# Ledger of designs, part 91: peptides against a protein of PDB entry 7Q4I

Target 1, 281 residues: chain A of PDB entry 7Q4I
Amino acid sequence: HENSTIAERLYSEVRVLCWIMTNPSNHQKKARHVKRTWGKRCNKLIFMSSAKDDELDAVALPVGEGRNNLWGKTKEAYKYIYEHHINDADWFLKADDDTYTIVENMRYMLYPYSPETPVYFGCKFKPYVKQGYMSGGAGYVLSREAVRRFVVEALPNPKLCKSDNSGAEDVEIGKCLQNVNVLAGDSRDSNGRGRFFPFVPEHHLIPSHTDKKFWYWQYIFYKTDEGLDCCSDNAISFHYVSPNQMYVLDYLIYHLRPYGIINTPDALPNKLAVGELMPEI

## One batch from the design tools (peptide; made by RFdiffusion4, then SolubleMPNN)

Design b2_p16_6_s2 (from b2_p16_6, 11 letters changed)
Fold by OpenDDE base, seed 1:
Structure b2_p16_6_s2 (fold): chain B 281 residues (1-281), chain A 16 residues (1-16)
Amino acid sequence: as target 1 above (281 residues)
Amino acid sequence: DEKLKKDYEEFLKELE
């Protein structure tokens, strides 16, 4: 009863490899539910862990567990991707095992961009990195060229990229990417609404949920509103999504339909040349 | 629909 022709086209033309940051203790508790929900809509799904799990398709990275090793995992994950999977996709998404992603909306955002453009997208934060960096929890997506530059140009050079495994993962990759001229893209829709979100929908949609002094308002690179205007109709990700909520979101987004309402998708934009970005709103 | 239902049913069984 659904016409998915455009979504199928984008699935083929905008190939996304999703890698999920997880650990052995979360394989069954969290990661499995990603695999059973939104992760199945990736062209390729890999779980990056410290232990192998063939049922989950988890890779054992040569890193320890704990928050102090998240940067280490990210470096090793992208090294692994570059070595084994760089041609399996055009775009490479990092997400946490409690991130929910609407992959079709991400493909829509990415469609005009060349994967050979050194760019990455996510929820852009302004501190620490001049061009900004993408929030780790909201997930961020690198072009194939961005991955190449990160792994080949940045990681081997301690002056460009932090060699130890300590630090905030999202800030550190942001620094590295900036140092190799990977652009921090604007993921907002044509109305200026965000697509990547570092919290659950409730925290963004409900007005006055947070104090104006909340760190998020100081970190967000682009001005954002609360309420329905907070979020694109084509939102891509939310963070702190429980396993139960993942199934709820899957139902609400992909199955629940208001009878008699047909949503006609907007026309796809023209493709950009290599190195070109959409104009900022 | 059927795939999501199956996945969710499997999830619910694990919670029981």
Scores: peptide ipSAE 0.010, ipTM 0.457, DockQ to the pose 0.019; fails the geometry check
Fold by OpenDDE base, seed 3:
Structure b2_p16_6_s2 (fold): chain B 281 residues (1-281), chain A 16 residues (1-16)
Amino acid sequence: as target 1 above (281 residues)
Amino acid sequence: DEKLKKDYEEFLKELE
């Protein structure tokens, strides 16, 4: 007995295309498990690879395999989306084949924004890009307008976007998007808690004697707390999630319930005008 | 970023 009326409304009004970065060696090992868990909650799910897989619905992009080709895959993936799927969704999520996403929470975050606003969201990092960039592993979501600007305005211009396929994928797209005035949004909730996470839940929730010298603390754009205050009640994504942990998370989030506790969702915020962002927290 | 992954893996080893 579950009431999903609001979630169904958001599924219709905040359409999300999810593309998963994968490779042929991970089709069965990782990507298949995304399809069987959180990926089924996307309005459209596409796996971007170097080989076609009809069972997985994988697209063969014209790129080589290897770590040095991740940026190449991202460019070709968004070109493919723009050519074939730009009107199939309002928002376009990139995730890895070991990223877990609560799509309903992402729709809630995106609801007030116009897809015609040039904006993208994720776990914001501060180095290399003045406005910041979104961590590749945590996943990042572009508005339809952001995709258009990236593909039509940035990619064709070597002065705006790196033409070769080398470099850190998340940094390079961040540079390109900044150069075409796509805004790096703030994905934090009203309490200032993060929603996109570049690690597994355990590593964010458990205060570890993490050396303050750990690179993550130097990279995060917004100051975050450790422990339970680290993460929004409406968190969106985690990274380095094993195939087995995807099923565990699916069970914990969508099936396991504490008897007698009923969650009442907050009211939806007012919609923003085109080009308008939520106030800084 | 592969460098990020390596750094994270090294960090995890330090926690073990």
Scores: peptide ipSAE 0.023, ipTM 0.654, DockQ to the pose 0.167; fails the geometry check
Fold by OpenDDE base, seed 5:
Structure b2_p16_6_s2 (fold): chain B 281 residues (1-281), chain A 16 residues (1-16)
Amino acid sequence: as target 1 above (281 residues)
Amino acid sequence: DEKLKKDYEEFLKELE
């Protein structure tokens, strides 16, 4: 008795290409489980690796493996997307092979925005980049225009974008995007609650789970609460999700229902003009 | 969701 009419509409109107950061050693261990769970809800799903895997639909990018090459892989991934898939979607999500994403909630957040607006969303961090940058682990989503500016305007210019493949990939892309006037959007809901999370739900939901000295509290751009108010009811992503937990989350989110409770979706907001952002909370 | 069920069953089989 499920009604998915609105979700189906958004699937068509807010097209999302998801690219998954992975490596050959994780194709079977992690990436495969993304494909079998939340990844199937993307309009297009691509695994970015250093080796081709036809079973997984993995692309072999011309990069080495290791954390010191993540920035290189990100650059090559978006080059690949721009060359082959820029018209296949409106929005382009980067996620890790241990990130879980509720794609419908992301479409809901993105609905009012034009893909031609130079904007990207994620878990915003405040260090290193003046406007902030999006945490790599939580996943971040670029508009089509943001991808165009990144690939066409930023990447070819060493003054705008780091040519070396070293560095923190999320910081480096954040610098590049800022330099081409791609805006770091606010992904919080109308109540000021976050939607993209760099840890598992448990770590965000349980009060005092971490010490006050924990780096996360110094990195977050927006003030956030602990406990149930930490997270939007329309949360989008969590990180460090094990393969087993991906299936658990799929069950909990898409199958488990409390009998007698019907949740009616809020009305969709008005669409914004090109270049327009939602008001700050 | 029959697709999810199948995917999960395949996963469980691989854990055996």
Scores: peptide ipSAE 0.014, ipTM 0.537, DockQ to the pose 0.018
Fold by OpenDDE base, seed 4:
Structure b2_p16_6_s2 (fold): chain B 281 residues (1-281), chain A 16 residues (1-16)
Amino acid sequence: as target 1 above (281 residues)
Amino acid sequence: DEKLKKDYEEFLKELE
């Protein structure tokens, strides 16, 4: 009863390689649940770890474990992708093993952009990087050209990209990408609503009497509201999603339907030329 | 990253 013709078209035209940040202790606890849920909708799915796991399709990167090595792992992950997989996709998503992604919504956002445009998308934060950087937890997606510039131009130059493996990985990649003129894109929908989220849906959707001094409000690049206006109808990602919640989200998004309500997709926008971005909202 | 986690944990406590 479901018509997936447009989704199938975008699957072929907007190819996404998803790499998942994980570690050996989380292969069974978290990563396998990504593989069994949203990860199966990527054109290619790779788990980046410190140990090989053939069942999971995990790659052993030459890095240590721990939070202090996340930047090192990110650098090695993109080096690995560039060497082995740069032509296997048009776009390259980084996500955590507790990130949930609606890949079809990401393809819809990316459709008008050329993969040869040096751009990346995610939940944009304003500190530390002039153009902003993308939150690591919400996941971020690089164009093929952005990956090329990062690996070939930025990583080999200590003046452009931090050689030490310490630091916040999302901030550090943001600095490197800015230094090679990769643009921090606007991932908001036509109504100005966000698509990438660094928390679970509940925390974004439910208005809380949270202190405006909460760090998140100081970090967001674009002004956002809480409640129903917080989130795009075509939202892409959420973070801190437990393994059980991944299966719940899969059921709610892809199986559960209100009888008698049919939603027709919006028309696809015109494709942009190389180097062009969507107009500011 | 550790700071963000702590801040998030504090945020969660405020939501409860």
Scores: peptide ipSAE 0.024, ipTM 0.658, DockQ to the pose 0.167

Design b2_p16_6_s3 (from b2_p16_6, 10 letters changed)
Fold by OpenDDE base, seed 2:
Structure b2_p16_6_s3 (fold): chain B 281 residues (1-281), chain A 16 residues (1-16)
Amino acid sequence: as target 1 above (281 residues)
Amino acid sequence: DKKLKEDIEKFLEELK
């Protein structure tokens, strides 16, 4: 018998709207499986597409399809959220239709922060943006204030935010957010371990004789070790998760338990003031 | 979680 009292509390106090980047060809192949697994644990779940799907609860954004339109979709998605849903949540997660998210762990990370703090979290990369930017595939979460600043202050100004729909969506939003003083937060746990991951667990947990020349090691903002120490016990997301793997992860995380081991959650940290961040580790 | 079990079972049936 699990005691979910703290998780239920956080569900109410740290409200998360999850929007999933998808396209019509992936509604059945991928997005449906997000809805049937981790997406159920969001306070609000919206699929952002180019076509409406009532079964999926997909929104047709006024954008074309293809990799070159991802930035356009991101802009329109947040415009849609701001117009219709800005008060429905405190935090706004972007994820791909092959991203898996442990929403409870995200709520735990976000708990001390005010949603009125202009901050966003994810897997921080160091190139292109001075303060860093969050990897698109790992998913990233904006505070309500960050969304407001992005939509109201950044998007209308071509000097602050790219007006066309081309470019890497994660880099472009990172530039826009920096330009309106939205802070790129540190999502690492108290041990300095990452929580958002741009690959599947296997790629992070297994020391791959990956060539030290692998781009990831050059892109990560914070140095992380390989192996079990790579990842927080409260990891939040993984990318390139197949539909089958989503169900496996759901089973492993929410059902499979070693008998006789009781996990006592750490005490919740103190809430931060508006504009305050957790101290750097 | 009964709901998750049901979802997995439905998924597996769809894969057949």
Scores: peptide ipSAE 0.011, ipTM 0.481, DockQ to the pose 0.018; fails the geometry check
Fold by OpenDDE base, seed 1:
Structure b2_p16_6_s3 (fold): chain B 281 residues (1-281), chain A 16 residues (1-16)
Amino acid sequence: as target 1 above (281 residues)
Amino acid sequence: DKKLKEDIEKFLEELK
């Protein structure tokens, strides 16, 4: 039988609130499948929408629908979280309704960090923001202090944070967070392998003679390899995951086991002091 | 595991 003692410990010690970016048209098509799969492993799961849905636990944010309102929705989502849920978790994950997340692996990554450290993690991109920013599609996770700084210090100041709702939401939040000294962390594992991925597993795992001109190679902050070395054994997220694929991934990751293989988890690292980061590789 | 199975079964039922 499965021993989940360490996972249970981390569930208690590394509390994660997951908020899902969605819209009313996707409540049934996409969001409910997040709720039925990986979202159930969050300590708290909230769907951020423009319409309330009690079955889904969706919140109606005061924003319009459309791609031009994603930044507005992100701002309102974190305002809502800060007002109602800032003490319900230690870490606050943004994901899309087609992002799949292995929450246990995220807790493992976050374990050494203090939630009072102003830091956030994700798939780090290098353009537009000096320290980098985290890809929106791969999902990104803010510490409690990062959320506080974002909502209390950045959002009220148009010089620090864009006041209008236009622009790429991931770039804009990245700018805002940098301006309030929230650090863009390194989410790579001890082997230098990535954990947050802006595409489906197939696109990362299968070596494709992808044209080096593909934008992704110009955007990644850290050099990454293709093939099996692309991804951590403790990978956290993938994007563009269909509802069907979410159930497949849930089965493969949490249900399917090769008989006779016992995985012994690595020892937990030492906890860091407030403001301290893991050394970059 | 039981919960996952139930969720998958519900999903598959909805796809029919």
Scores: peptide ipSAE 0.025, ipTM 0.592, DockQ to the pose 0.018
Fold by OpenDDE base, seed 4:
Formats: C-alpha cells, sequence, structure tokens
Structure b2_p16_6_s3 (fold): chain B 281 residues (1-281), chain A 16 residues (1-16)
C-alpha cells in the first residue's frame, strides 16, 4: 500500500555508492548488519577493509589496521573507487560500520546538485579547515567530481594532501578537498536543521543531554539546538549505532506506521547548474 | 517490508 514512486525515481537519478570503513574483526560483528539494514538501499555497497570477504563484499585495501591508519584507508578506498567504480554512481558516501544512514533522505538533499559540481556534504565542523570539514563518524558524501579531484589532483601532490597515513581522517580529507577547490556544502534543510549527526539520535533529540562545555558545541560549523529542533524531518545519518539499534531503526523508519497519518513529500527543488550551490540560510 | 522482517529474524537467530 506504499507509494514509493518518488523514492524509486531518486534511486535511479541520484545514484549513491556507499563505502563502509571496517576491519576484519568487525566483518561479522558490525559490517554484516549494515549490509542487512540501511546498506541495501545504496545503489552500490562496498566494505573497505584490510582483508577480502566475498560474503560481505569486502575489499582488501593495502593498509594496516588501527586508528592511526584510518587516513591511509580513506585514501586507498577512494583510489579504489576511482579506479573501479567512478561511473557506477553519482555520489560517494563514506560511512563507518556503526553509522546508520537514511539513503532516501540523502538522495533528496543531493537531488538539485550536479555530480559534476565539486562539492561534498556531511556534518560540518569548523576547526582546522577554513571552509570546514565533515565529521568522519556522521558520514560524508562526495560528488563524482569531488572524488576525481581528490584522487587525481590532491593525492599525488604532497603539498595539497598529506602523504603520511597518520592524522584525523576527516580533517585530512577536508584539507585535501579544500586545496583542490571542492566546496564544503551546507547539508541543513530549509529550516536550518541538521541532517548528518555524529552521535546516536538520543544524544541529539534530548535537551541538555550533553554538557555545555562538550567539545561538540565548539566544533559544529552551524549553530544547532538540542531537542526537536536539532534534527531535520529528513535526517540522513547517525553515528555510534549498535547492530541491534540498526534493526530497530529499520523497523521504525521503514515498517512501523501510524495508522491514518499520510505524509505527502515536498516537491523536488529545481536542479542547480554545474558549480551552483543552494543559497545559504 | 517482508525483506526487513526476514533480516531481523536472521539477526535474532544469530543472537541465540
Amino acid sequence: as target 1 above (281 residues)
Amino acid sequence: DKKLKEDIEKFLEELK
């Protein structure tokens, strides 16, 4: 009884390749649950690891494991994507194996943008990078042109992109992307509410859940509130989502329905020209 | 969503 016509249209017109940051120890513990839940709604789903897993569709990247190698893994992941999959999608999402993503909401946000526009989206943080950078945990999505610029223009140049594999992964890619004029987009909705979240829904939805001195409030690029005004009705991602919570979220979002409430989707915005961004709020 | 139900059931079976 569901009408998914618009969602099906966007699935075809806004193609998303999702790559999941994982490791061999998490293939069964975490990654397989991404594959069984929100990852199935990507046009292409790839797990980036240090070991191959044919059941999971995991790729063995030539990198070591550990938090100090996440930047190295990100570089190799996008190199792999560019070499093998650059034409398989229009947009390229990085997510962790404990990130949950509502892919339909991401397609809605991305719809007006050209994949040939050098832009990327996520939860924008203000430190370290002038234009900001996207939080790694919330997941971030690059246009096809952004991937091209990152791999072809930034990575080969040590002056533009860090050659070492150490450092904060999200900060380092943010620096590289800025250096090749990939724009850090605004992922907020028309009401100024965020769509990408670096924590679980509970941490954002409940007022005063965090201390006012919590680092997050100093890192966010755009001012945000806690409570119901924290999050877009079309929120895209949450982080630190356990395997159990992924199935709960899938049930709540895609199965559970309040009887008698019909939600009519908003009209799609006009498409933007190449290089054009939505007006700032 | 029949597929979702099946995936949840598989998950629950693996937790046993």
Scores: peptide ipSAE 0.034, ipTM 0.657, DockQ to the pose 0.018
Fold by OpenDDE base, seed 3:
Structure b2_p16_6_s3 (fold): chain B 281 residues (1-281), chain A 16 residues (1-16)
Amino acid sequence: as target 1 above (281 residues)
Amino acid sequence: DKKLKEDIEKFLEELK
């Protein structure tokens, strides 16, 4: 038996709509496994595709397929969300069909923030965008106000948001959000450890003899440690997670328990005012 | 547990 009272409270108070970036070729191969694992813990789960799938609950967006259309798909996805689902949640997560997310940890991070604060969170990268942008693969979460500003203020203005569907999806949305004063938040925990990760757990946890020339070290906005100190105890996401690994992670995180070890959660932080961010650490 | 952390780090290094 588990005591999930706090998690249930946060499920109600910090409502998250998760939209999954996918395509018709991945509906059965990848997306259905998201639905069967971590996606079931979202308040609402939508798969954004180019073809409808009633079994998956996939939406057919008016976009082509391919890497050059990811930005177009993101724009149409948020337009769809704004039109149909803007009041169904407080926060709106983008994830890939190979992203794994611990939704409870995300709710914990988001709890102090108002959904009316124009902010978004993820794994922050420093190039191309002055305030930074969030890595697409790690997943990023927008407040309701951020979605409103993106769809209503940014998208209709070619000077604020790229009208063409080409480009790096995460960079382009980052530019658009900056142009409408949506803040790129700090998702690190109180110890300065990251919560959103653009790679599998293995790549972050294992001190890699990664060439210091590896692009990731040039892109990461905040200094990060290697090894076990790389990651928050309340980590939120990992990328490049295979369908099989999703089930393994689900088992390890939600089912496997060391007998006799009971975790007591920290107290919830105080709520912030609208427009207020957590102090820098 | 500092010792456990060190043991895990060594284990991970050996897996390379």
Scores: peptide ipSAE 0.011, ipTM 0.424, DockQ to the pose 0.023; fails the geometry check

Design b2_p16_6_s4 (from b2_p16_6, 11 letters changed)
Fold by OpenDDE base, seed 1:
Formats: C-alpha cells, sequence, structure tokens
Structure b2_p16_6_s4 (fold): chain B 281 residues (1-281), chain A 16 residues (1-16)
C-alpha cells in the first residue's frame, strides 16, 4: 500500500477542472482513453466537442470542427465553464485528447498560488506575445480569476480578443489573456526544469532528437536542454501521446514501483498572497 | 504521433 495523504490533501485544496479538446470522431479513438487514464484524477473532467456524448461526458459546443475552429472551440469551452463550472474548481486545465497529464504534479505546482491571482501556466512560448503564451498541445491551466477575466473582460471586446474563430488557438488565447493582465507564469521547477511538454517524453529525453533549427527551439521562452535534465521530476504534461501510450504511462507512473525505493515528497511551499508569483528562475 | 507533430511543425512554419 502507498501513502497518498499529501496527494489527497492537494486533491481537495487544489481543485482542477480538466477540459479536453476533442471532436466526435475522436470520442472513442482518443478521448475515452483520457477518461480511463489521467482524466480520472481531475476533480472534474469535461470533454469539449461539437457533439454531445453522455458516456464520455462530452459537451456539444456551438462550433465547427477542424484546426481553423480550435480557437472558436476554446472560447466556447471557457464560456461554458464560466457559466456552469466556475465554482467547481480553482484551476482550469485545457488539454488535447492526446495530452497526458500528471495531475498531482500540477496540483503541486499550483499549490502556492491563489486561484484569485490572474495567472496561467503551461509550456511558455515567446513569439507573437510579449509576455509569452502557453503551448496548446502541452496543455495550459488558468486560475479561476484568469477564466473570469478571459470570459468577462477579454472575449466581449474585439480589441482585446480575436472575434473570429480562426488563428492559432494558443497564440490567440495568449494575446487575450495578456490584454486583461493575466500573467504568463513560470511553470519550471526549483531546478529550472520544465513541467509542461509539447511532445512525448522520448523527444525531450533523447539528446539530439532534433536539430537547433527545429521550430521548438525558436519558440521556447525559457532555455532548456535535452536529455534527463530536460524535464522536472514533477513533470506535468506531454503531448502526442497515443491512446496506448496513455495506459503505459499510467502503469509506469502510478503502478510500477522499484522495490525498496521510497520517494519522500518535498515540503509544500508557503502559500502566496493574491497577485503574488513565485520568483522566476 | 509523428504525423501530428509534422502537422504542428508545418502549422508553426505558416505562422512565421
Amino acid sequence: as target 1 above (281 residues)
Amino acid sequence: DEELEKEEEEFRKELK
């Protein structure tokens, strides 16, 4: 038996609503596997689609499908969350139906922050948005206040937020959030290692997987390395994770144990005041 | 998924 006391505490104190970007064609192919793996560790799990699916808990948003509608779907998803679920959680994670998330590690990162602080976290990219923006595929998490500002202050104003549904979803939300003073937080651990990843673990862990001309190296906001030092021991997310890989990751992370090795968690940091951020590394 | 990664790469190139 394992001692999950701290994880249980964080589950209650750092409530996370996870919404999954999906479409009707992926309900069975991808989304259900999220529900059966890491999604079950969210306090609330909602699949945002264009069709309702009661088995999946999918919501039909009034949007079309395709990459050109992802921004529209994100806007409608957060509108739906704000209307129906804003008090159901403290933090609101967007993930794709091929994103894998270690929710406990996210709760650990979020623990010191007030949900009333206008902040969001993810894999920070530098282009197009002055403060940066978070990779859509790696997933990003908004505080309750960030959701409020996004839906109430940004979305209704075409000067603050793109009114049409086209564009890069992650860039567009990043612009909107910046325009309402939602801060792009630093999700790195105390060693400066990233927690949100826009690729599978293999692509981050294996040195020289990509050349320096690879777009990712031009987009990352914080300098990072490949290899074992690429990633926090408390990494939160990986993207492009196949349904089968989700089950493998679930097994490796939550079931497989090296006998005789006991990991003691670090002490929780002190809670921050509203509006206060951890110092950047 | 290498295909999806390639799609993102192409998408990101178009944004530049």
Scores: peptide ipSAE 0.508, ipTM 0.928, DockQ to the pose 0.094
Fold by OpenDDE base, seed 4:
Structure b2_p16_6_s4 (fold): chain B 281 residues (1-281), chain A 16 residues (1-16)
Amino acid sequence: as target 1 above (281 residues)
Amino acid sequence: DEELEKEEEEFRKELK
């Protein structure tokens, strides 16, 4: 016995196209498992690769493979989306083939925002970009207007967007988006807890004796703590999730229930006007 | 994947 009425409403009102960063060597090893787990909860799911795969629904982009080509692949992916799919969704999520996403929690976060607002969300990092940028591995979601501005205004202008395919993918898109006045949103919940995570749940939930010199603590835009207060009850994404862990997470989140505990969802917030953001916490 | 996490750490260090 499950009541999914609110989730079904959000599925129709907050349409999400998910594109997955992958390569031909990972189609069977990783990407297939995204398709069989959380990817099925997207309104549309596309795998962006260098080779076509009709079983996976993978698109062959005109790019090379390797980390040095990730920025090139991101540019071509959003060009492809704009040309073929810009009206198929309201929001456009980039994720890796080892990112796990709770799409219902993302729809809940996005619900008050207009897709015509030039905004994007994710795990915000502070270096290199004044307003910040979103971690590539945690995944990031662009509004329809943000995609339009990126493809139509930023990409054609080498002064606004790097023409070379080299560089850190997440930093480079962050620079381009800032240059066309796409806002780096705050994805934290009302308690100030994060929703997008660049590591597995274990690494965020368990205080590690990680040195304060660990890169992550220097990159995070908002102050965050480790432990139970690290993560929203409505967390959206985790990175470095193995194929086996994807199935475990799918079972734990969508099937396993503690008998006698009923969770009542919070009321939906009021919708914002075009260009309006939620107040910073 | 600890190897991938280490690769990201190295990559992020090189960007500084």
Scores: peptide ipSAE 0.499, ipTM 0.926, DockQ to the pose 0.094
Fold by OpenDDE base, seed 3:
Structure b2_p16_6_s4 (fold): chain B 281 residues (1-281), chain A 16 residues (1-16)
Amino acid sequence: as target 1 above (281 residues)
Amino acid sequence: DEELEKEEEEFRKELK
């Protein structure tokens, strides 16, 4: 027997629309496996592509394919969401078709925040943007107000948001969001451990997996450790997760249980006022 | 996917 009462409450109170960055060549290879695993736990799931796919629920955006078009696809994706789905959720997650997300842990993190607060969360990086920006691969989540500001205030103004479709997707949205006073939140848990991760669990959990010159250590906004202390017990996302690994993670997280161990969830925090953030750790 | 991770590393280096 399993008690999901709190998770069901949060599913209702913290509504999440997940949009998945994909392309036509990955519809069957990657995106389908997101839909069959963690994507089913979103309140709304949409795949953003350059071609329509009714089986996948993919939207054809007016953009080209390739890494140089990811920024263009992100702009069109959020325009589409704002036009058609802005009231369907409170929070709007971007993920890649090889990102795995524990949606319940994201709802827990988001619970105290107002969707009317201009804020977004993810794995915060420090270069190029003063307040930081969120890693594209780890996935990032915007409040409803953040989406509104991005689409209505930032995108129409070339001085606030890059009009070209080229550039690093995560950097460019980070610049745009900063320019409209959307705050780059701190997604760390109460122990200072990260929740959004730009690599697979193995790469974060195993000490000395990468050398000190690895780019990630130069990009990470908050000081982080390797090993078991790297990651929150309520971690939200991992990147570069293969289709097969998605099913493994689904099994390990939602099905496999150590007999005789019962987890008691922490109490929900108090809700914050509009514009209020959790204290820095 | 180690190949994709390497592609990101190369991409991030080119941005600097």
Scores: peptide ipSAE 0.509, ipTM 0.929, DockQ to the pose 0.094
Fold by OpenDDE base, seed 5:
Structure b2_p16_6_s4 (fold): chain B 281 residues (1-281), chain A 16 residues (1-16)
Amino acid sequence: as target 1 above (281 residues)
Amino acid sequence: DEELEKEEEEFRKELK
C-alpha cells in the first residue's frame, strides 16, 4: 500500500490541463497511449488535432497538418483553451504525442508559484529569444496568467506575435510570450539539475552519447552534464518516447518498487507572492 | 525514435 496524501493534495491545489499536439494519423498510433498512461494523471486532458475524435477527446482545430502548421495549431489550441477551459486549471501544459510526463513532479515544481504570475516552464533554449524559450518536444507549461496574456494581448497584435502559421512553434511562442512580459522560468531543481528533457532518458543518462558539437549543447540555456547528474530525481518530462516505452515508464515509475526502500518526500516550499520567482541557483 | 531526432537536428540546423 502507498501513502499518496501529498500527491492528492497537489492534484487538488495545483490543477493542470494537459493539451497534446497530435494529428488524425496519430490518434490511434500515439495519442491513445498518452491517454492510457501519464495523461490520466492530468486534471484535464485534451488532444489538439485537425479532426474530432470523441473517444480520444480530440478537438478539431481550424488548421492544416504538417510541421509548417505547428505554430498555427499552437495558437488555435490556446485560443480554444482560453475560450472553454481557462478556469478548469491553474497551469496549462503543452506536450507532444510522444512526450512522457511525470505530472506529480511538475505539480511539485509549480507548487510555490502563483498561477497569476506571468511565467512558463520547460527545457529552456537560448537562441533567437533573449530570455530564452522552451523546447516544444520536452513540453512546456504556462500559468493561467501567461495563457491570458498570450491569447488576449499577444495573438491579436501582429507586432507581438507572428501572424503567419509557419515557423518553429517553440521559438514563435517564446518570442510572443517575451513580448507580453511572460517570464521564462528556471525549471532546474535545488541541485541545478534539469527536469524537462527533449530526448529519451537513455540519451541524457549515458555520458558521451553525443559529441559537444551536437546542436543540443549549443541550444541549452543552462549548463548541464550527462550521466546521473544530468537529471533531477524529480524529473518531469522526456521526448521521443514510443508508445511501448510509455507503458514501460508507467510501470517503472508507479508500480515497480525495491522492497525495503522507503522514499520520504521533502517538505513543500513556501508559496511565493504573485510575480515572485524562486531564486536562481 | 531516431528518425524523428534526426529530423529535429536537421530542422534546428536550418533555423540557424
Scores: peptide ipSAE 0.490, ipTM 0.925, DockQ to the pose 0.094

